# Peptides against a protein of PDB entry 4AID, part 57

Target 1, 242 residues: chain A of PDB entry 4AID
Amino acid sequence: FDIKRKTIEWGGKTLVLETGRIARQADGAVLATMGETVVLATAVFAKSQKPGQDFFPLTVNYQEKTFAAGKIPGGFFKREGRPSEKETLVSRLIDRPIRPLFVKGFKNEVQVVVTVLQHDLENDPDILGMVAASAALCLSGAPFMGPIGAARVGWVDGAYVLNPTLDEMKESKMDLVVAGTADAVMMVESEIQELSEEIVLGGVNFAHQQMQAVIDAIIDLAEHAAKEPFAFEPEDTDAIKA

## One batch from the design tools (peptide; aimed at target 1 A142)

Design b2_p27_5_s3 (made by RFdiffusion4, then SolubleMPNN; from b2_p27_5, 15 letters changed)
Fold by OpenDDE base, seed 1:
Structure b2_p27_5_s3 (fold): chain B 242 residues (1-242), chain A 27 residues (1-27)
Amino acid sequence: as target 1 above (242 residues)
Amino acid sequence: MSLSEEVQAKAKAAEEEGVKEFEKERE
């Protein structure tokens, strides 16, 4: 196995991005760890477009599979069931920032799957899932103009907190999730309790600054482990709809 | 299978394999 790993310190926690060990049938696969929370992200894409495909068929599936009772909060063996509200929400949080970054005119099917493998009860797997999905896409060879980074920002005791723990979030007046590229914010989702717009905007800027280390880590991993880019040339007709 | 069914089947198989591999490494 040619295992590549990138490790950084991020918000006082160790972030590990690993590829080449597991899920090797995917076009891209990343095992991501923050604290003791672990996610697997896979990216698979079609090498041809379906005849008559008129939209970009991206599907993102975030799932919290209960492996062992006690390793995931609420760890009942969920039989094949409808996604939880959380799984549906996080799937959308991943989809929203990545969808605009595919090359215009690319209408091949793309499937991104993110599975929570372990939860430490401290680090929420949603941000880790966003980072892992970004990394898996960058490794896949799909015409994805990422990476994205992501961060959660809290407001605790009059200060910004990067990726607050589940316990710190109980005291936080802000749940601010930001995703973006090196150059731009792509998505903001926020729940705010009695905070000024100035504090919220400052939180977006703080998130965007703090995610740069993650973006750089994904780039470094991709330089060493990415597949050859899929040869995609958009048809001239897709350029005219700009 | 349709091209869509092939991508979905490949994605499902890759993720299910990765899950099993991770579980096996932790036992």
Scores: peptide ipSAE 0.486, ipTM 0.910, DockQ to the pose 0.803
OpenDDE base, seeds 2, 3, 4, 5: peptide ipSAE 0.483, 0.490, 0.504, 0.506; ipTM 0.909, 0.911, 0.914, 0.915; seeds 2, 3, 4, 5 fail the geometry check

Design b2_p27_5_s4 (made by RFdiffusion4, then SolubleMPNN; from b2_p27_5, 15 letters changed)
Fold by OpenDDE base, seed 1:
Structure b2_p27_5_s4 (fold): chain B 242 residues (1-242), chain A 27 residues (1-27)
Amino acid sequence: as target 1 above (242 residues)
Amino acid sequence: MSLSEEVKAKAEAAEKEGVEEYEKSLE
């Protein structure tokens, strides 16, 4: 198989984006690794619109499968069927920044699936899942105007920390998740403890700066491994209703 | 199947196969 791989150092950790080895029946598929946390993101899209489709039917499904004992916290007792609160939250964190980046008038169904394959208990799979989903969409040929990057920012001992470990997060006064393009912040989600607006805004800017290396890595991977763009011509009628 | 059901089924199959392929690569 033609396996393409991009590796970067990011926040003192090795980020790996790989495509072409697994899930090849998807339109895009990326195996992403940071530390010993591993996720698989797949993107599949319809090649036609459903008759009478009035909205863009994007679905994002983030899941942490029960693998071998100890590789996923709490994995042993996931009742089959209902997403956890975390899985529901992370699915929304991925959906929010990518949804507005599809070409206007595109109403073909898009399914993004992200599965946590391994968790090292240091690197949160949510950020990695956001990055992997972005990369999978860029590889798919869907009319997606990405990539997005993502970053978590902590505030520990009066400094910003990029993608804090779970142990550093216990000491952090901020849990700030940011997603964006090269040019714009698309999403902010934050839990803050007694911090000034200036520190929070500085954290958003820090996140946006730090995610550029990830955006560049996705672009480089896509230049070497992306499928041909899906020929989509928006009907002029959808331009008038905004 | 509806177009929606086909895309969903393809996505679920792709992810399932990818997970199985990954697990097998660790053995």
Scores: peptide ipSAE 0.525, ipTM 0.921, DockQ to the pose 0.822
OpenDDE base, seeds 2, 3, 4, 5: peptide ipSAE 0.407, 0.519, 0.250, 0.433; ipTM 0.884, 0.920, 0.717, 0.894; seed 4 fails the geometry check

Design b2_p27_6_s1 (made by RFdiffusion4, then SolubleMPNN; its pose is not in this set)
Fold by OpenDDE base, seed 1:
Structure b2_p27_6_s1 (fold): chain B 242 residues (1-242), chain A 27 residues (1-27)
Amino acid sequence: as target 1 above (242 residues)
Amino acid sequence: MSLAEKAAAEQKKKEEEEKRKEEEEKE
């Protein structure tokens, strides 16, 4: 197996991005690990547009399978065959920052699937899933103008905390999820308890600074393991407006 | 330095120290 791996220290935790072992039939596939939390991201895209396709058909599916349910808080209450509220929310958190980064006019079907394989009860799979999805897209050859990074920021004891543990989050006055490129913030989602706008804006800036190491790690992995870019020329939609 | 710049500098210092410890444990 040609296995490529990137390892970084990130927020006091080892982040590992691996490709080449699992899901080799996908266009991109990344096994991501942070602490003992493990996710598999896969990206698959159609090589042609469907006749009459008028919008970009991106689907993102975050799932915590039943084999991990015994290690995931609330996993025992998952009704088989319906996404949980968490799975639906995290699927949207992954979709929101990646959707704008596809080349305009690309209307081939794209499917991103993030599967939680292991949960350590400290590291939430959502941030790891965002990172893994970004990496899988960058490896796929799809016309994706990533990578994105992602980070969670907490506010504990009057300080910013990068990717707080599930226990630290109980003491946090902020749950701030940020995703972005090297140059721009693409998405912010926040739950805040009585904090000033200055602290929240400072948290967004902190998140964007801290995700650069992840962006650089995805770039380094892609330089060594990406597929050839899919030959896509956008139809000159500017010629139809003249 | 904003609170964010201070927090980022402290975090980067921790990551550099952890990386150094991991390198020292591999030797």
Scores: peptide ipSAE 0.022, ipTM 0.550, DockQ to the pose 0.010
OpenDDE base, seeds 2, 3, 4, 5: peptide ipSAE 0.022, 0.021, 0.016, 0.021; ipTM 0.541, 0.536, 0.378, 0.543

Design b2_p27_6_s2 (made by RFdiffusion4, then SolubleMPNN; its pose is not in this set)
Fold by OpenDDE base, seed 3:
Structure b2_p27_6_s2 (fold): chain B 242 residues (1-242), chain A 27 residues (1-27)
Amino acid sequence: as target 1 above (242 residues)
Amino acid sequence: MSLAEQAAAAKRAAEEAERRRREEEAA
């Protein structure tokens, strides 16, 4: 197997992004690891638009499947039917920052699947899933203007904490999830307990600064492992509104 | 393969890889 791997130290943890071992039939596939939490992101896209397609058909599906649940406390075999509330929320967290970054006029079907393979009970797979989905899209050749990075920021003992553990989050006065490109913040979600706007804005800036190392790691992986870009010329639909 | 078949094949490949890893960690 032609396995390509990028490893960085990120917030005092080892982040590993790997491609070429698993899911090689996808357009992009990334195995991401932080601590002992492991996720697989896969990106697949249609090479043509469906006749009469009027909207961009992006589907994001985050899944915490039962084989990962062997380490998750209370991981009863959730019957194969409906996504949990968490899976639905995290699917939206991944969708929100990536959807705007597709080339305008691209209406080919895109499916992003993020599967939690292992959970260490310290590192939440949501941030790792966002990073892995970004990397898988950058490898796919889809007309995606990424990468995005993502970070969680806590406020513990009067300091910012990058990607706090699930135990550190119990002591945190802030749960701030930020996603963005190198140049821009694309998404902020926050739960805040009695903190000033200055501390929150400082947290967004801290997140955006700290995610640059992840963005650079995805770029380095893509330079070595990306497929050729899909030749897409958007129809000049803006010329019809003049 | 449809996109759904590719996604399903990717999932099965992940489940098999994780099974092998667990078998190697238990040995």
Scores: peptide ipSAE 0.109, ipTM 0.685, DockQ to the pose 0.165
OpenDDE base, seeds 1, 2, 4, 5: peptide ipSAE 0.029, 0.021, 0.018, 0.087; ipTM 0.563, 0.463, 0.392, 0.629; seed 1 fails the geometry check

Design b2_p27_6_s3 (made by RFdiffusion4, then SolubleMPNN; its pose is not in this set)
Fold by OpenDDE base, seed 1:
Structure b2_p27_6_s3 (fold): chain B 242 residues (1-242), chain A 27 residues (1-27)
Amino acid sequence: as target 1 above (242 residues)
Amino acid sequence: MSLAEEEEKKKEEEKRRKEREKEEKEK
């Protein structure tokens, strides 16, 4: 098995990105760990466009399977078959920053699936899922202009906290999720309790700075494990504006 | 130093290391 692994220290936690062990039939597959939280991201893309496809058919599915959910406090047995509110929300959090980064005119079906395999009850798998999805896409050969990084920022005791634990988040006046590329912020989602705009903007900047180590880790993994880029030439849509 | 300041400092040091490693590979 050609297993490639990247390990970094991030937010005082060990982040591991691994490929080559699981889901080898996917175009890209990444097993990501932070603490004892474990997610599997898979990326699969169609090698042709469907006839009459007018939009980019990206599907992102985040799922917390019942075997991981059985340890989540307050995790009622998720009735098989319907995404929870959390799963729906996190699927959108992953979709929002990655969708704009596909090459314009690419309309082949893309499916990203993030599966929570283990939850440590400290590290929320959402940020880890965003990172893993980004890495899986970068490995896939799809015309994806990533990676994205992601970070959660809290505000605890008058300071920014990178990827606060679920317990630290109870004391946090901010739940700020940021995703971006090396050069740009692509998505912000925030819940704020009585904080100044200056603190929130500082949190976005802090998140974007802190995610660069993750972006670099995904690039390093991709340099060693990415598939050959899918031969996609965007139709010269600029030739129709002349 | 906050965890934020220590991580920012560590990133600045890692960035400076990568820049030096790049400059050493271009020589």
Scores: peptide ipSAE 0.018, ipTM 0.508, DockQ to the pose 0.010
OpenDDE base, seeds 2, 3, 4, 5: peptide ipSAE 0.012, 0.016, 0.015, 0.017; ipTM 0.430, 0.455, 0.450, 0.490

Design b2_p27_6_s4 (made by RFdiffusion4, then SolubleMPNN; its pose is not in this set)
Fold by OpenDDE base, seed 1:
Structure b2_p27_6_s4 (fold): chain B 242 residues (1-242), chain A 27 residues (1-27)
Amino acid sequence: as target 1 above (242 residues)
Amino acid sequence: MSLAEEEAARRKKREEEEEEERRRREE
């Protein structure tokens, strides 16, 4: 097995990105770990466009399978078949920053699946899922202009906290999720309790700075493990505006 | 220290405290 692994220290935790062991039939597949939280991201894309495809058919599915959910506090037996509110929300959090980074005119079907395999009850798998999805896309050969990084920022005891634990988040006045490229913020989602705009903007900047190490780690993994880029020439849509 | 370095130090200290508490529950 040609297993490639990147390991970094990130927010005082070891982040591991691994490819080549699991889901080898996918175009890209990444096993990501932080603490004892483990996610598998897979990216699959169609090699042709469907006839009459007018929109980009990206599907992102985040799922916390019942075997991981058995440890999640308040995890009622997720009835098989319907995404939870959390799964629906996190699927959108992953979709939002990645969707605009596909090459314009690419309308082949893309499916990203993030599966929580293990949850440590400290590290939320959402941020890890965003990172893993980004990495899986970068490995896939799809015309994806990533990577994205992602970070959660808390505000605890008058300071920023990168990827706070679920217990630290109870004391946090901020739940700020940021995703971006090396050069741009692509998505912000925030729940704020009585904080100044200055603190929130500082949190976005802090998140964007802290995610650079993750972006660099995905790039390094991709340099060693990415598939050959899919030969996609965007139709010259600028020639229709002349 | 940067905010990130202070945070990494705070987290490491908590992980050490949680590991010590786990050890005390197994004794």
Scores: peptide ipSAE 0.021, ipTM 0.516, DockQ to the pose 0.011
OpenDDE base, seeds 2, 3, 4, 5: peptide ipSAE 0.010, 0.016, 0.017, 0.010; ipTM 0.442, 0.496, 0.475, 0.404; seed 3 fails the geometry check

Design b2_p27_7 (made by RFdiffusion4)
Pose (drawn by RFdiffusion4):
Structure b2_p27_7 (pose): chain A 242 residues (1-242), chain P 27 residues (1-27)
Amino acid sequence: as target 1 above (242 residues)
Amino acid sequence: DEEFEEQLEKVEEEVEELEEEYKEKLL
């Protein structure tokens, strides 16, 4: 039972989100393509709380398979091993904006894994990885507040540029990743060539405008394919506090 | 949670199958 939101031509690149064919045993699994870069994002959460668990346990693992680029690993063991700098950075990049959007009071194990299956030498899977992770979370039925969008905004020839490719990045004076909900920007990360607060802030806002098409697309797929929502009421400590 | 771990194993297996398809396609 296969389902796509393949629409969203997004910033001139084709973004496809598919579910129901791959990884059907995960709570949420989305194979996401942008251009010709492909990641599988899976989301599983425990249907129970561990005794005495006092914080929300969430793990995000982002991993790149070297076959995603037609190469065998250079390591002595010719297999992927410990995460690289890029994999741990991207893992925090997904975790940061998601961790606060789970319902206050929820403390079940939640694991989201994103695996890079194909890299097209143009579209960085890191942003795509964020979108796919967000899509799988919505589909899983966990208490995850609305979808997240994300984008990289560059600054080339005096204009904002959405999701610039790797070659476009050589000419950019800004590298800004923004992830947000429909209402709010949730995270920023950047490296900037001494641009003003105004332009930087402008790129953040441009990104928040440009990522709406993605949140829409996730909401659309969730309307067709999401699992039943997991019932979770927080405790009404409201009367005790007053 | 044991049920959670079992589900993770199943998901890993299905992901490995997909990885084999992409590995055969690109190598």

Design b2_p27_7_s1 (made by RFdiffusion4, then SolubleMPNN; from b2_p27_7, 15 letters changed)
Fold by OpenDDE base, seed 1:
Structure b2_p27_7_s1 (fold): chain B 242 residues (1-242), chain A 27 residues (1-27)
Amino acid sequence: as target 1 above (242 residues)
Amino acid sequence: DPEFEAKLAAVAAEIAALEAEYRARNL
């Protein structure tokens, strides 16, 4: 197998992006690791548009099954069949920043699946899943104008913390998730406790600066492992409706 | 698109196999 890996230090943790070993039937597939948390992102896209397709049919599914957390005593059987509130939320966190980055007029089906394989109970797989999804899309050959990066920012003891652990988050006055490109913030989601707008805006800027190392890592991985771009020519008629 | 549907099914099987592998390591 031609395994490609990119490893960076990010927020005092090792981030590993791997491709070429797993999920080879996908257009793009990335195994992302931070600490002992491991996620798989897969991207699959249709080579043709459905007749009469009028919208972009992107689906994003984040899956975090209880058995991926190697240390939860008393495995509550999550009823097989309905996404948890967390899985639904994280699926939207991934969807929101990536959806606008597809080439205008592209209406082929795209499926992104992010699967939590292992959870260390310190590193939340949501941010890792956003990064992995971005990387998988960049490798796929789909007409995606990424990468995106993502970061979580906490506010602990009067300072910004990049990707706080689940224990540090209990002391944090901010849960700020940011996604963006090299040039722009694409999405902000925040839960804040009695913080000024200035601190929150500073957190967005901090996140956007800190995610650049991840964006660069995805670009470097894509330069060595991306498939040839899918030849997509938008019909001129869809360009005119802006 | 039958090729797309076949690819979705193949990827779903690869995901399920890898989930089973990691489950067996973590138990």
Scores: peptide ipSAE 0.653, ipTM 0.951, DockQ to the pose 0.756
OpenDDE base, seeds 2, 3, 4, 5: peptide ipSAE 0.646, 0.649, 0.648, 0.649; ipTM 0.950, 0.950, 0.950, 0.951

Design b2_p27_7_s2 (made by RFdiffusion4, then SolubleMPNN; from b2_p27_7, 10 letters changed)
Fold by OpenDDE base, seed 1:
Structure b2_p27_7_s2 (fold): chain B 242 residues (1-242), chain A 27 residues (1-27)
Amino acid sequence: as target 1 above (242 residues)
Amino acid sequence: DEEFEEKLKKVEAEIAELEKEFEKKNL
């Protein structure tokens, strides 16, 4: 197998991005690991547009199956067949920053699936899933203008903490999830307890700075492992509105 | 797109296989 792997230290944890071993039928596939939390992201896209397709048909599904849920706090009997509230939320966290980065006028079907394979009870798979999805899209050859990075920022003992553990998050006055490109913040989601706007804005900036190492790692992986870009020419009418 | 739907099914099968491998490691 032609396995390509990028490893970085990120927030005091080892981040690993791997491709080439797994999900070979996907257009892009990345196994991402942080600590002992492991996720698989797969990206598949249609080579043609459906007749009469008026919107971009992107589907993003984050899933934590029952065997991972046995360790996940609150992992009571996942009823087979319905996304949990968490799975629905994380699917949106992944969707929001990636959707605007597809080339305008691209209306081919795209499916991104993020599957939690292992959970260490310290590292939340959501941030890892965002990173993995970004990497899988960059490898796929889809007309995706990524990568995105992502980071969670906590506020513990009067300091920013990058990707706090689930235990550190219990003491955090901030749960700030940021996603962005090298140049721009694309998404912010936050739960905040009595913090100033200055601290929150500083947290967004901190997240955006800290995610650059992840963006660079995805670029390095893509330079070595990306498929040939899908030849997509937007119709002139859709390009003019950018 | 039949090719797309076939790819999705293949990828779903690959995911399901890998999940079973990780399930066995977590037991």
Scores: peptide ipSAE 0.607, ipTM 0.938, DockQ to the pose 0.729
OpenDDE base, seeds 2, 3, 4, 5: peptide ipSAE 0.604, 0.606, 0.606, 0.603; ipTM 0.939, 0.937, 0.936, 0.935

Design b2_p27_7_s3 (made by RFdiffusion4, then SolubleMPNN; from b2_p27_7, 9 letters changed)
Fold by OpenDDE base, seed 3:
Structure b2_p27_7_s3 (fold): chain B 242 residues (1-242), chain A 27 residues (1-27)
Amino acid sequence: as target 1 above (242 residues)
Amino acid sequence: DKEFEEKLKKVEEEIEKLAEEYEKKNL
């Protein structure tokens, strides 16, 4: 197997992105690890558009396939065959920043699946899942204008904390999730307890700065492991304004 | 697309197999 791995130190933790061993039937597949939390992201896309397709058919599914689901905070209510509230929320969290980055006019089916394989009860798999999904799309050859990075920012003891542990988050006055490209913030989601707008904006900037190392790691992985780009000609929508 | 649906099925089978391997390590 041609296994390619990128390892970086990120927020005082080791982030590992691996491809080439797992889910080889996918267009892109990445195993991402932080601490002992492990996620698999897979990206699959159709090589043709359905006749009469009028919208971009992107599906993002985050799923927690662990026996530890009963030990994961919020994992207690998997009814057979329906996503939990957490799985639904994280699926949307991953979808929001990636959807705008597909080439305009691309209406082929795309499925991104993020599967939690292991959870250490310290590192939340949502941020790791966003990073893994970005990497899997960049490897797939789909017309995706990523990568995105992602980061969670806490506010603990009057300082920003990158990707706080679940225990550090209990003391945090901020839960700020940011996703973006190298050049732009694409998504912000936040829960804040009595913090100034200056501290919150500083948190967004801190997140965007800290995610650059992840973006660079995905680029380095893709330079070595990406499939050939799918030949797609974007619909020239500017030609209708003449 | 039939090829797309067949890929999705194979990927789900690969995911399930890998999930079961991790479950056995965490017991």
Scores: peptide ipSAE 0.633, ipTM 0.948, DockQ to the pose 0.630
OpenDDE base, seeds 1, 2, 4, 5: peptide ipSAE 0.632, 0.621, 0.627, 0.631; ipTM 0.947, 0.946, 0.946, 0.948

Design b2_p27_7_s4 (made by RFdiffusion4, then SolubleMPNN; from b2_p27_7, 13 letters changed)
Fold by OpenDDE base, seed 1:
Parts: C-alpha cells; sequence; structure tokens
Structure b2_p27_7_s4 (fold): chain B 242 residues (1-242), chain A 27 residues (1-27)
C-alpha cells in the first residue's frame, strides 16, 4: 500500500491526514485524526453529466453513529436510518464552504461522505470532518478549487481558544465555526453569548489565521498523493451568464 | 451513470467495513 501521511501540530493537538490505505474505490479518501477522534472522508464524482442536469448535484453526508463514541452514553440505540440533528447540521457546515469552490458549469454528481470512526469525547469530529472532506476533494481529481481549512473558536476566560474541547466549550461564551480558503472566509456559523461584535470579528480573523497550517498540510498531501485532474472544460454557455 | 452508482456502492461497502473494524476496537 502506498500510504501518504501529513502530520502537523495544530492548536496544541496532533492533526494527522492519511491516504492510500482505506476506501480505495473512492476518487479521494482521507483518514483524519486529532487526539483520539478519527474520521474518514470519501469523495466520489461522476465522469459524465446526466442529460438535462440543470443544477450542480453535490451531496454531503456526515455520519456520527453512537458506537463511534468509546462510551455508549445511556444505551440509546439511535434507530439506524435517519440523520440526527447534529449529522444534518454538520453535513450543511461541510456543504456550505465547498459548494461554491467547484468550477462553474460542473454539473456531474459528487458525493462527499464523512464518517466518524472514533470519538475521544474531547475533540469534536465536525471540524475534523470539514478538514478531511476538503483533503479528500483535493485528492480526488474533481474540479474543486480548494483546499478549505476550518476552525472552531471559543472565548474562554477572556481569550480566543482554537478548537476548544467539549469541556472547554461548556465555559465558552462563543461557538464560532469558520471555513475558508487561503485568501477568503467562505463560511461563518456562530452561537454567541453576550459578546461584542469586535470580539466576534477578531474570532473570525483568528480562525482564518489558524486554519492556514491546515490548508498548507492539505496542499502538501495533495502534491504527493492527488490523482490526475479530471479533464473538465466548461461549456461556453455557462461563461455567457457571468 | 451506472459506473458512478457502482463506485458509490463499493465505497459504501469500504466505509461499512472500516466502521465495523473501529467498532470492534472501541468495544
Amino acid sequence: as target 1 above (242 residues)
Amino acid sequence: DEAFQAKLAKVQEEIAALEAEYRKKNL
């Protein structure tokens, strides 16, 4: 197996991005680890457009089954089949920043699946899932103009905290999720408790700065492990609508 | 696209196999 791995220190935690061992039938596949939280992102895309396809058919599915937590809290078998509220929310958090980064006119089916394999109960798999999805797309050969990075920012004891633990988040006055490219913020989602707009804006800037190391790590992984780009030329008709 | 659907099915099998591996490690 040709295993490629990138490891960085990020927010005082080890982030590992691995490809080549798992999900080999995908166009891109990344195993991402932070602490003892582990996610698999897979990207698959169609090599042709469906006749009469008028929109970009991107599907993003985040999956966090209760057995991925090494402790089954409370013995509730979540009935297999319906996404939880969290799974639905995180699927949207991944979709929002990546959707606009596909080449205009690309209307081939794309499926991104993020699967939580292990949860340490400290590191939330959502941010890790966003990073893994970005990396899997960059490896896939799909016409994706990423990478994106992502970060969560907390406000604890009058300071910004990068990717607070689930316990630190109980004391945080801010839950700020940011995703972006090297050059731009693409998405902000925030829950704020009695903080100034200045602190929130500073949190967005802090997140965008801190995600650059992740963007660089995805680029380095892609330089060594990306598939050949899918030859896609936009039809001239999509250029006329600009 | 039958090739796309066949690829999706194979990827879902690979995901399910890896989920089963990690499930055994976490029990």
Scores: peptide ipSAE 0.658, ipTM 0.957, DockQ to the pose 0.796
OpenDDE base, seeds 2, 3, 4, 5: peptide ipSAE 0.655, 0.654, 0.655, 0.657; ipTM 0.956, 0.956, 0.956, 0.957

Design b2_p27_8 (made by RFdiffusion4)
Pose (drawn by RFdiffusion4):
Structure b2_p27_8 (pose): chain A 242 residues (1-242), chain P 27 residues (1-27)
Amino acid sequence: as target 1 above (242 residues)
Amino acid sequence: FPVTHVPKPFVSSNNPELEEAIKEALE
């Protein structure tokens, strides 16, 4: 039972989100393509709370398969091993904006895994990885507040540029990743060539405007394909506090 | 699960003044 939101031509690149064919046993699994870069994002959460668990345990693993680029690993063991700098950075890049959007009071194990299956030498899977992770979370039925969008905004020839490719990045004076909900920017990460607060803040806002088409697309797939929501009421400590 | 509140944004930048400005603008 296969389902896509393949629409969203997004910033001139085709973004497809598919579910129901791959990884049916995960709570949420989305194969996401943008251009010809492909990642599978899976989301599983435990249906129970561990005794005495006192914080919200969430793990995000982002991993690149070298076959995503037609190469065998250079390591002595010719197999992927410990995460690289890029994999741990991207893992925090997904974790940061998601961790606060789980319902306050929820403490079940949650694991989201994103695997890079194909890289097209143009579209960085890192942003795509964020979007696919957000899509799988919505579909899983966990207490995850609305979808997250994300984008990279560059600054080329005096204008904002959405999701610039790797070659476009050579000419950009700004590298800014933003992830947000429909209402709010949730995170920013950037490297900037001494641009003003105004322009930087402009790029953040441009990104938040440009990522709405993605949140819409996730909401659309969730309308057709999400699992039943996991019931979770927080404790009404409201009266005791007052 | 609709959004019911807005958490503080996470910000990281190479310039501390730009990071402070981003935090002030988004909070």

Design b2_p27_8_s1 (made by RFdiffusion4, then SolubleMPNN; from b2_p27_8, 15 letters changed)
Fold by OpenDDE base, seed 5:
Structure b2_p27_8_s1 (fold): chain B 242 residues (1-242), chain A 27 residues (1-27)
Amino acid sequence: as target 1 above (242 residues)
Amino acid sequence: YPVTSIPPPTVTMNDPKIKEALLKALS
């Protein structure tokens, strides 16, 4: 197996991005680890557009499988077959920042699947899943203008905390999730308790700065492991609407 | 730079990208 791995220190934790071991049949596949939380992201895209396709058919599915349920808080109550509220929410968190980064006019089916393989009860797999999905897309050859990075920012004891643990989040006055490119913030989700606009803006800026190391790590991995870019030429009619 | 925890930075409201992001977060 040709295994490529990138390791960085990120927020005082080791982030590992690995490809080539699992899901080799996907266009892109990344095993991402932070602490002892592990996710697998896969990206698959159709090599042709369906006849009459009028919209971009992107599907993102975040899944916390039953085999990991014994390590996932509340995992014991997962009924088979329907996504949980968390799975639905995290699927949207991943979808929102990546959707606008596909080349305009690309209407081939794209499926991103993020599967939680292990949970350490400290590191939430949502941020890790966003990072892994970004990396998998960058490796796939799909016309995706990523990477995106992602970060969670807490406010604990009067300071910003990068990717707070689940226990630190209980004391946090902010749950701020940010996703973006090197140049732009693509998505912000926030739950805030009595904080000034200045602190929140500072949190967005802090998140965007801290995610650059992840973006760089994805680029480095892609330089060593990405497939050849899929040859896609947008129709001239789509260029006029830009 | 602090990687894990840092005090609040000086924030300038002049970045339109951050302002837009905030407006989205507060909507």
Scores: peptide ipSAE 0.022, ipTM 0.540, DockQ to the pose 0.069
OpenDDE base, seeds 1, 2, 3, 4: peptide ipSAE 0.020, 0.018, 0.019, 0.018; ipTM 0.543, 0.628, 0.565, 0.567; seed 3 fails the geometry check

